# Ledger of designs, part 43: peptides against a protein of PDB entry 4KTY

Target 1, 266 residues: chain A of PDB entry 4KTY
Amino acid sequence: YVLNDIGVIFYGEVNDIKTRSWSYGQFEDGILDTCLYVMDRAQMDLSGRGNPIKVSRVGSAMVNAKDDEGVLVGSWDNIYAYGVPPSAWTGSVDILLEYRSSENPVRYGQCWVFAGVFNTFLRCLGIPARIVTNYFSAHDNDANLQMDIFLEEDGNVNSKLTKDSVWNYHCWNEAWMTRPDLPVGFGGWQAVDSTPQENSDGMYRCGPASVQAIKHGHVCFQFDAPFVFAEVNSDLIYITAKKDGTHVVENVDATHIGKLIVTKQI

## One batch from the design tools (peptide; made by RFdiffusion4, then SolubleMPNN)

Design b1_p12_1_s4 (from b1_p12_1, 8 letters changed)
Fold by OpenDDE base, seed 3:
Formats: sequence, structure tokens, C-alpha cells
Structure b1_p12_1_s4 (fold): chain B 266 residues (1-266), chain A 12 residues (1-12)
Amino acid sequence: as target 1 above (266 residues)
Amino acid sequence: SMPELKLKQENV
């Protein structure tokens, strides 16, 4: 989880699972210096740099460019004219070295690129980390722990009312640490996500959220446990918006989200 | 009736 510099990332669809190789390169020349530079750009106090809770939370913010001129600019519109297409990256080293050299965000990333770079950052700083892929991954937009799908009377989705969405797959990271700030038993693997999805207390960041807490339905613990819970265990609520402005719940699907969660054993 | 999935680049 720290020493392996080459990984496999799962992607595709639940019925057509694909794998790609990713070079983390946490021991390559300049990578540690770049990780330190990232923490310097975040203005992280030296006293916090030995705390994996603080480091992973800062990393989740700084691997994305939002708010703080962090490492990667995300793009999902299939237009990558001002940078490198997300699929062209094969590892973290070129991205991190470009960031360090240019001192500007690197274009472009999607979830597996964010997760790959974040995995390098964590491993480089001695935090055991792995990439997790979730198929049918929910994006809860209003923090209500459910996916509200608004339908027209004809059964088509009302895209204006429907704010929540589902990814065919999403990648994030799990980092291993103790959680002295949480009840006993909620240490170990912590979900952290650098893909800019939702604002968490003023910044696009996510985690660390206790995987054990989430598995047991405890979403009251820091950080961002409700959002991570929703990614893997949201109910789909189908709501018909009538012409008179009334809403009727037509159906509930509690099985659609989080169909498969996959991670490499290294 | 199923929500439209957001697609990553690999699936476009």
C-alpha cells in the first residue's frame, strides 16, 4: 500500500469491467519535493504535516485546482483543446512534475486521474493508500442522503428539477490511519476524494471519512461521511412533478447505487 | 425511468 509504485485502476461499467495500469512513481526524482510544494501552496502548518488526518484532507483539496490553484483541472465535456485528455495520462509523475515546474494547475483530469495523483501524494508522504472504484456512484447535490429524480408526467426526467446524478463509475481513495478524533473502531481505512464534486466547509474536498463508520450507517462523524455514504448507498426516489406543482413519489429503488465496489489488494 | 448516467471519457 506504500511501496508499490505501479497500480491497476478499475473503470468501465458493472457489466463491462475494465482495468488500466497507472504508474504512481512515489519514489521518482522530484516527486517528494512536489508533494512538499503542494503542502506549501496550501499554507499547511509544519505541525500538521505529520498528521495523516490533516494531510489527507489538505490533499483532497489540493489535488484539484478549485479554490486554491491545486494540481489538476477537471473536465467532463469531451473538449480538451487546452491540455492533455484525461485518458492520455498513464501515471502521476508527469502531472506532478508539470505542476511543480509551471506552478499552475495541469489540464485535464477525471476521477481516475485525480485518484491516481492523490494516491501518489498519500504514498509519497508515508500514508498507506489505495484506489477504490464504485459502479453506479451517486452524486448527492443537496446533502439529503438520497437521489431525488424528478419526472415529467410522461415519465421523462425533468433535468431542471433533478440536481442529483449518478456516475457509471467513480474512483476515489482510501487512506489508512488512526482516528483519535472518532469513537473506537472507526480508524483504519478512510475514504478521501480529490475529484471536485461538492463543497465541504468552504472548499471542494472530501474526507477523511471512516469506512467502518459508513458501513455501519454512522454518518455523523467528520469528515463528509454523509456524502460518501450517499455515493455508495443512496436510495433513488422517483418523483413525478405534476402540472399543478404537486410532487408524488412514484417509486423508490434502494438497490441501484453502489452495485460494485472494487479495489486492488496492493 | 432510470436516471441518465454521467459518463467518463472512456465511455463516450
Scores: peptide ipSAE 0.170, ipTM 0.819, DockQ to the pose 0.343
Fold by OpenDDE base, seed 5:
Structure b1_p12_1_s4 (fold): chain B 266 residues (1-266), chain A 12 residues (1-12)
Amino acid sequence: as target 1 above (266 residues)
Amino acid sequence: SMPELKLKQENV
């Protein structure tokens, strides 16, 4: 989890699982220096740099460009005219070295690119880390642990009212650490995500969220456990918006989200 | 009706 510099990222569809190689390159020249530079740009104090909880949380913020001129600019609109298309990247090294050289965010990333770069950052700093792919990954944007799907009276989705969404797949990271800030038993793998999805206490970041806590429904534990729980376990709530302004729950689907979570032991 | 899935670049 720290020593391997090449990995595999799962993507595609739940019924058509695909893999891509990714070079992490955590031992390549300039990569450690770049990771230190990232923490410097975050204004992270020296005392915090030895704490994997703080480091992973800062990393989740800084691997994306939002808020803090971090490493990667996300793009999902198929317009990549001012950079590199997300699919063209094959590893973290070129991205991190470009960031260090230009001192400006690198264009462009999507979830697997964010996860790849974040995995390099974590591993470079001695934090065991892996990439996780979730198929039918929910994006809850109001922290209510459900996907609110608003329907017109004709049964079509009301895109104006429906703010929540589902990715065909999403990639994030798990980092291995102790959690002395949590009850005993909630150390180990922690979900962390650098893809800018939601604001967490003032910045686009996510985690560390205890995987064990989430598995046991302990969404009250820091950090961002409700969001990560929703990604893998949200119910779809179908709500008809009536012409009179009333809302009626038409159906609930508890089986659609988080159908498969895949990771490779590296 | 199911929500429209957000697609990654490789699936667009």
Scores: peptide ipSAE 0.194, ipTM 0.827, DockQ to the pose 0.337
Fold by OpenDDE base, seed 2:
Structure b1_p12_1_s4 (fold): chain B 266 residues (1-266), chain A 12 residues (1-12)
Amino acid sequence: as target 1 above (266 residues)
Amino acid sequence: SMPELKLKQENV
């Protein structure tokens, strides 16, 4: 998990799983220096740089450009006129070196680009890390652990009322560490995510969330366990908003979210 | 009914 500089990222649809190669390049010239520079830009105390909990949380914030002029600008609007289209990237090296040289956020990324760069950052700093792909990945924006899908009377989604959303797929990272801040047994793999989805205590960041805690429904454990739990285990609640202002639950789907979670052992 | 899905750019 630390030594391999080339990986595979899963993407596409649950019924049409695709793979792409990604060059992490954690041993390439200037990459370690750039990872240190990222922590310097975050104004991270030297005492915290040896703590994988702090490093992974800072990395989740700094790999995205929001809040702190971090590494990557996300774009999902199919307009990439002022940078590189997300699909054109083949690895982390060019992105990280551009960031170090320009001292400005690099355009543009989507989830696999964020996950690829974040994986390089973690591995470069000696944290065992892997990329995880979740098909039908929920984005809960109100922390209620469910997807509230509002429908018009014709059965179409009411986009004005529906704030929650689902990704066809989403990529994030798992980092291996001990969790002395949690009860015994909740160390090991921790979910961390640098794709800017939700604000976590003032910044667009996510994790580390204990994979064991999430698997056992312990959403009260820091950090961001409710959000990561919702990504993989939310129920879809289909609600019809009636003309009289009443809401009627039409359907509940407990099987849609998190249909397949894939990671490659490297 | 289908939930509204956020679109990801296809990889080349």
Scores: peptide ipSAE 0.218, ipTM 0.821, DockQ to the pose 0.386
Fold by OpenDDE base, seed 1:
Structure b1_p12_1_s4 (fold): chain B 266 residues (1-266), chain A 12 residues (1-12)
Amino acid sequence: as target 1 above (266 residues)
Amino acid sequence: SMPELKLKQENV
């Protein structure tokens, strides 16, 4: 993982899985310096830079531009008039070098770009990392571990009653580390996400969340385990909003979210 | 009814 400078990112749809190459370039000139600069911009203490828990959490915040003028500005408006369209990027090197040179956030990214740059950051700092793609990825906005779908009395979806949403796919990272702050067995792969989705204790960041803990239904452990759990395992809750203001659960689908999770195995 | 999926750039 650490030594591979070219990767594959899975995207598309569950019925039409696509792959794109991504150049991580963690050994290219100026990339290590840029990763150190990112940690400097985060005001990360030198003593913390050897701790993969702290480094991955800081990285999840700093790879996005929110809160801290981090590396990438996210955009999903399909316009991208003031930068580079997310689909035009083929690797992390140009993004990181532009950030280091300009000292300003780079426009624009979406999940695979965030994941690609974050993967470079982690690998450059000696943290084994990989990109994960989840098809039918939930975005739980109200932290209830459910994907709420409100229906009108006529059966049509009312999108005004919830901010919960489902991506056709989403990419994030897994980073390999020990978790001495967690119970034994919850080390190894940790989910971390630099795509700015939700605020986590004052910043748009996510993880590290223990993949093993999540797989065993343990969402009580730091960091952001409920959110990551919801991305891969939310139940779709179909709720009819009655005219009298009451809500009635009409159906539950436990099989739709997280239908396929793909990562490169090395 | 199924929820509307958010789409990435390549699917728009």
Scores: peptide ipSAE 0.174, ipTM 0.818, DockQ to the pose 0.342

Design b1_p12_2_s1 (from b1_p12_2, 4 letters changed)
Fold by OpenDDE base, seed 4:
Structure b1_p12_2_s1 (fold): chain B 266 residues (1-266), chain A 12 residues (1-12)
Amino acid sequence: as target 1 above (266 residues)
Amino acid sequence: SMPTLTYGTQDV
């Protein structure tokens, strides 16, 4: 998980799983320097740089450009003007070296690009890390641990009534570390995500969230456990918005979100 | 029956 510099990222749909190669390049010239530069740009105190909890949280914030002029600008508009389309990237090295050279955010990324670059960052700094793909991945925008789907009276989806969304797939990272700040048993793999999805205490970042805690339904532990839990285990709540302004729950689907979670085993 | 959901698509 630290020494492997080439990986596979799963994407596509749950019924049509696809894979793409990704070169992490954590040992390539200039990459370690760039990772240190990223932490410098974050103004990370030297005392924190030996703590994988702090490092992974800072990396989560800095791999995206929001808030802090971090590494990658996300784009989902299918235009990608003034940059490189996300699908054109084949690895982390060119992105990180461009960031270091230009000292400006690199355009553009989507989830697997963020996850690829973040995986390089973690591995470069000696943190065991892997990319995880979640099929039917929820984005809970209102922090209610459910995926709200509003329907018109005719049964059509009204996407304007909620900011909640579902991705056909989403990629993030798991990083291996001890969690002395949590109860015994909640160390090991921690979910961290650099794709800018939600604000977490003032910045677009996510994690580290204990995978063991999430698996056992513990959402009270730092960081961002409710959000990560919702990504993999939200109930779909189908709500009909009536003309009189009332909302009626029509159906609940507890099986749709997180249909499959995949990572490469080594 | 409920309608088919429209999902956000990552552009790969």
Scores: peptide ipSAE 0.032, ipTM 0.683, DockQ to the pose 0.870
Fold by OpenDDE base, seed 5:
Structure b1_p12_2_s1 (fold): chain B 266 residues (1-266), chain A 12 residues (1-12)
Amino acid sequence: as target 1 above (266 residues)
Amino acid sequence: SMPTLTYGTQDV
């Protein structure tokens, strides 16, 4: 989880799983220096740099450009003007070296690019890390642990009222660490995500959230456990907005989200 | 009979 410099990232659809290679390149010249530079840009105190909890949280913030001029600018509009399409990247090295050289965010990334770069960052700093792909990954935007899908009376989705969304797939990272800040048993793999999805206490970041805590429904454990829980466990709530302004729950689907979570060993 | 969702699609 630390020594492998080439990996495989799962993507595509749940019924058409695809893989792409990704070169992490954590041992390439300038990469460790760049990771240190990232922490410098984050103004991370030296005492915190040895704490994987703090490092992974800072990394989740800094691998995306939001808030802090971090590494990658996300784009999902399929235009990608003034940069490199996310699919053109084959590894972390060029991205990180460009960031270090230009001192400006690199364009562009999507989830697997964020996850790839973040994986390099974690591994460079000696934190065991892997990429996880979740198919039918929920994006809960109001932290209510469910996907609220609003329907018109004709059954069509009301896009104005429906704020929550579902990715066909989403990639994030799991980092291995002890969690002395949590009860015993909630160390080990921690979900961390650098794709800028939601604001977490003032920054677009996510985690570390204890995978064990999530599995046991302990969403009160820091950090961002509700969001991560929702990504993998949200119920779909179909709500009809009536003409009279009332809302009626029509259906609940507890099986749609998180149908498959895939990670590669090592 | 559930409505079809429009999912966010990642690049390639």
Scores: peptide ipSAE 0.025, ipTM 0.679, DockQ to the pose 0.859
Fold by OpenDDE base, seed 2:
Structure b1_p12_2_s1 (fold): chain B 266 residues (1-266), chain A 12 residues (1-12)
Amino acid sequence: as target 1 above (266 residues)
Amino acid sequence: SMPTLTYGTQDV
């Protein structure tokens, strides 16, 4: 989880799982220097740089360009005219070296690119890390731990009322660390995510959230446990918005979100 | 069966 510099990322559909190679390159020339530069850009105190909790949280913020002119600009509109299409990247090295050289955010990334670069960052700094792919990954934007799907009377989704969304797949990272800030037993793998999805206390960042806490429904444990819980375990609530302004719950699906979570075994 | 959801799709 630290020494391997080449990996596999899972993507595609739950019924058509695909894999792509990704070169992490944490030992390549200039990469460690770039990771240190990222922490410098974040104005991270030296005392915090040895704490994997702080490092992973800062990394989740800085790997995306939002808020702080971090490493990668995300784009999901199929318009990549001012950079490199996300699918063209094959590893982290070129991205990180470009960032270090230009001192400007690199265009463009999507979830697996963010996860790949973040994995390099973590491993380069000695934090055991892996990429995780979640199929049918929820994005809860109101922190109610459910996906509210509003329907018109004809059964079509009301896009104006429906704020939550579901990814066919989403990639994030798990980082291994102790959690002295949590009760005993909630160390180990921590979910961290650098794809800019939701604001977390003023920044687009996510985690570290204890995987054990999520598995046991302890959503009160820092950081961002409700969001990560919703990504993997939220119920779909289908609500019909009537013309008279009333809402009727038509159905609840507790099986759709998080159908499969995959990571490469090392 | 349930209504079709609108999924966000990642690139390749």
Scores: peptide ipSAE 0.026, ipTM 0.682, DockQ to the pose 0.830
Fold by OpenDDE base, seed 3:
Structure b1_p12_2_s1 (fold): chain B 266 residues (1-266), chain A 12 residues (1-12)
Amino acid sequence: as target 1 above (266 residues)
Amino acid sequence: SMPTLTYGTQDV
């Protein structure tokens, strides 16, 4: 989980699972220096740099360009005309070295690119890490632990009212660490996500969230456990918005989200 | 029957 410099990332559809190779390159020349530079850009104090909780949370923020001119600019518009298309990247090294050289965010990334670069960052700093792919991954936009899908009276989705969304797949990271800030038993794998999805206490970051806590329905523990829980376990709530302004729950689907979670054991 | 969901699609 720290020594392997080549990995496989799962993507595609749940019924058509695909894999792509990714070169992490955590031992390549300049990569450790770049990871230290990332923490410098984050203005991370030296005392915190040995704490995997702080490091993973800072990395979650800094691998994306939002808020702090971090490493990667996300784009999902299918244009990518002003940089490198997300699908063209084959590893973390070129991205990190470009960031270090230019001192500007690199264009462009999507979830597996963010996860790949973040995996390099974590492993480079001695934090065991792996990439996780979640199929039918929910994006809870209002922190209510459910996917609210609003329907018109004719059964079509009301896109104006529906703020929550579901990805066909989403990639994030799990990092191994102790959690002395949490109750006993909630150490081990922690979910961390550098893809800019939601604001977490002032910036786009996510985690570390205890995987064990989430598995047992404990969403009250720092950081961002409700969001990660919703990604893998939220119910779909189908709500008809009536013309008179009333809302009626038509159906609930508790099985759609998080149908398959895949990670390569490395 | 329930409507078909439209998912956000990542690049390939």
Scores: peptide ipSAE 0.026, ipTM 0.687, DockQ to the pose 0.856

Design b1_p12_2_s2 (from b1_p12_2, 6 letters changed)
Fold by OpenDDE base, seed 4:
Structure b1_p12_2_s2 (fold): chain B 266 residues (1-266), chain A 12 residues (1-12)
Amino acid sequence: as target 1 above (266 residues)
Amino acid sequence: SMPKLEYGTEDV
């Protein structure tokens, strides 16, 4: 298995697919040491560092700055005056080396930056990993496996009535590992995500979730399978909020979310 | 027709 130090990340929209180059730099000086430092900052027991399930879960928490002073601060408000705009990054090396040097979270990241840095982390630690892009990616905030879209009586969207959202695209990672904690057949690719979206048992982290389990609708398997399932297969529920406080389901769209999932073949 | 959804977007 030859790990490429340069990759391609898919982004944009389903009808206008774009690509950007990303330098993972997993073999560059100081990068492995920084990945070890990340696990040290997480206070990860030495015995756990040989377990890709634990390592990928810790990595998903630590690549974002939430909870634990991890690597990257996310920002989506288009105000990046106190750091580097997410689009200015071209690889993981500068981010990881800055984190190691400053011992403070690096500003700023968005999904592809998180995924790029996390891909470097996984590869440095000998875990086969790739970036996945999902177009029309749901963010289920209330863990109901549906995407609630609230409408005013005039038919306009009221985004204040729910925290659920849809990304035009979202990037996360798949990591290759055995899953002895799951039934036979649910090893292999596992979805893991370091973009801080939802709290998972006390921390902003996601996965590892078995890709095979998700493909077969098995959302009961650890970790975060319902959330990952919702990202790729939520129904859009259009709900009209009436003036009398009643809610009326106007439409259900089961085809919008997860319109295209793209990853580079290994 | 369904309303246009608001989507999260990357910075550009």
Scores: peptide ipSAE 0.031, ipTM 0.639, DockQ to the pose 0.744
Fold by OpenDDE base, seed 2:
Structure b1_p12_2_s2 (fold): chain B 266 residues (1-266), chain A 12 residues (1-12)
Amino acid sequence: as target 1 above (266 residues)
Amino acid sequence: SMPKLEYGTEDV
């Protein structure tokens, strides 16, 4: 998990799983220096740089450009003016070296690009890390642990009322560490995500959330466990918004979210 | 929008 400099990222659809190669390049010239520079830009104290909990949380914030002029600008509108389309990237090295050279956010990323760069950052700093792909991944915008889908009377989605969303697939990272801040047994793999989805205590960041805690429904454990839990286990609640302003629950689907979670074996 | 196979598409 630290020594592998090439990986595979899963994407596509749950019934048509695809793979792409990704070069992490954590041992290439300038990459370690760039990872240190990222922590410098975050104004991370020296004492925290040896703590994988702090490092992974800072990395989660800094791999995206939001809030702090971090590494990658996200774009999902298929308009990539003044940058590189997300699909054109094949690895982390060019992105990180461009960031270090220009000292400006690099355009553009989507989830697998964020996950790829974040994986390089973690591995470069000696944190065992892997990329995880979740098919039908929920984006809960209000941390209510459910996906509220509002429907018009004709059955079409009311996009004005519906704030929650579902990714056909989403990539994030798992980082291996001890969690002395949690009860015994909740160390090991921790979910961390650098794709800017939700604000976590003032910044677009996510994790580290204990995979064991999530698996056993312990959403009270720091950090961002409710959000990560919702990504993999939220129910879809279909609500018809009537013209008179009343809401009627039409259906509940407890099987759609988190249909398949895949990671590369090492 | 229709899901794209190459991109993580956010939809409902």
Scores: peptide ipSAE 0.033, ipTM 0.648, DockQ to the pose 0.181
Fold by OpenDDE base, seed 5:
Structure b1_p12_2_s2 (fold): chain B 266 residues (1-266), chain A 12 residues (1-12)
Amino acid sequence: as target 1 above (266 residues)
Amino acid sequence: SMPKLEYGTEDV
């Protein structure tokens, strides 16, 4: 998990799982320097740099450009004219070196690019890390642990009312660490995510959230456990918005989200 | 209405 510099990222659809190679390159020239530079840009104190909890949380913020001029600008509009299309990246090295050289966010990333770069960052700093792909990954935007899907009376989605969304797949990271800030048994793999999805206490970041805590429904544990829980275990709530302004729950689907979570043991 | 990703899709 620390020593392997080439990986596989799962993507595609749950019924058509695809893989792509990704070069992490955590041992390449300039990569460690860049990781240190990232922490410098985050104004991270020296004492915190030895704490994987702090490092992974800072990394989750800094691998995305939001808030702090971090590493990657996300783009999902298929307009990549001012940078590199997300699919053109084959590894983390060029991205990190460009960031270090230009001192400006690199364009562009999507979830697997964020996860790839973040995996390099973690591994470079000696934190065991892996990429996780979740198929039918929920994006809860109001922290209610539900996917609220508003429907018109004709059954079409009301896109104005529906704020929550579902990714056909989403990639994030798991980082291995002890969690002395949590009860015993909630160390080990921690979910961390650098794709800018939601604001977490003032910044676009996510985690570390204890995978064990999530599995046991302990959403009160720091950090961002409700959000990560929702990504893998949200119910779809279908709500009909009636013409009279009333809302009626028509259906609940507890099986759609998080159907398959895939990771490679490296 | 949801953004179409290059390899993925965000949808409802």
Scores: peptide ipSAE 0.029, ipTM 0.642, DockQ to the pose 0.162
Fold by OpenDDE base, seed 1:
Structure b1_p12_2_s2 (fold): chain B 266 residues (1-266), chain A 12 residues (1-12)
Amino acid sequence: as target 1 above (266 residues)
Amino acid sequence: SMPKLEYGTEDV
């Protein structure tokens, strides 16, 4: 989890799982220096740089360009005219070196690119890390732990009534650390996500969220456990929006979200 | 139904 510099990232559909190679390159020249530079750009205190909780949270914010001129600009428009299309990247090295050289965000990334770069960052700093892929990954926009799907009275979906969405797949990271800030038993793997999805206490960041806590339904523990819980375990709530403005729950699907979670076993 | 794409895409 620290020494492996080449990885496999799972993507595609739950019924057609695909893999892509990713070179993390955490030992390549200039990469560690770039990771230190990222923490410098974040204005991270030296005293915090030895704390994996703080480092992973800062990395979650800084691997995306939002808020802080971090490493990667996300784009899903399928144009990518002002940079490199996300699918053209094969590893973290070129991205990180470009960021260090230009001192500007690199275009463009999507979830696996964010996860790949973030994995390099974590490993460079001695934090064991892996990439996780979740198929049918919920994006809970209103922090209600459910995925709201609004229907018109005729049964057609009205996507304008909610910002909740489901990814066909989403990639994030798990980082290994102790959690002395949490009750005993909630150390180990922590979910962290650098793909800019939701605001967490003023910044686009996510985690570290205890995987053990989430597995046991404990969403009250810092950081961002409700959001990560929703990604993997949201119920789909089908709501009919009536003409009179009332909402009626028509159906609940508790099986669609988080249908498969995959990571490379080392 | 969600389209099968190379990229991660959001749908309802």
Scores: peptide ipSAE 0.034, ipTM 0.633, DockQ to the pose 0.197

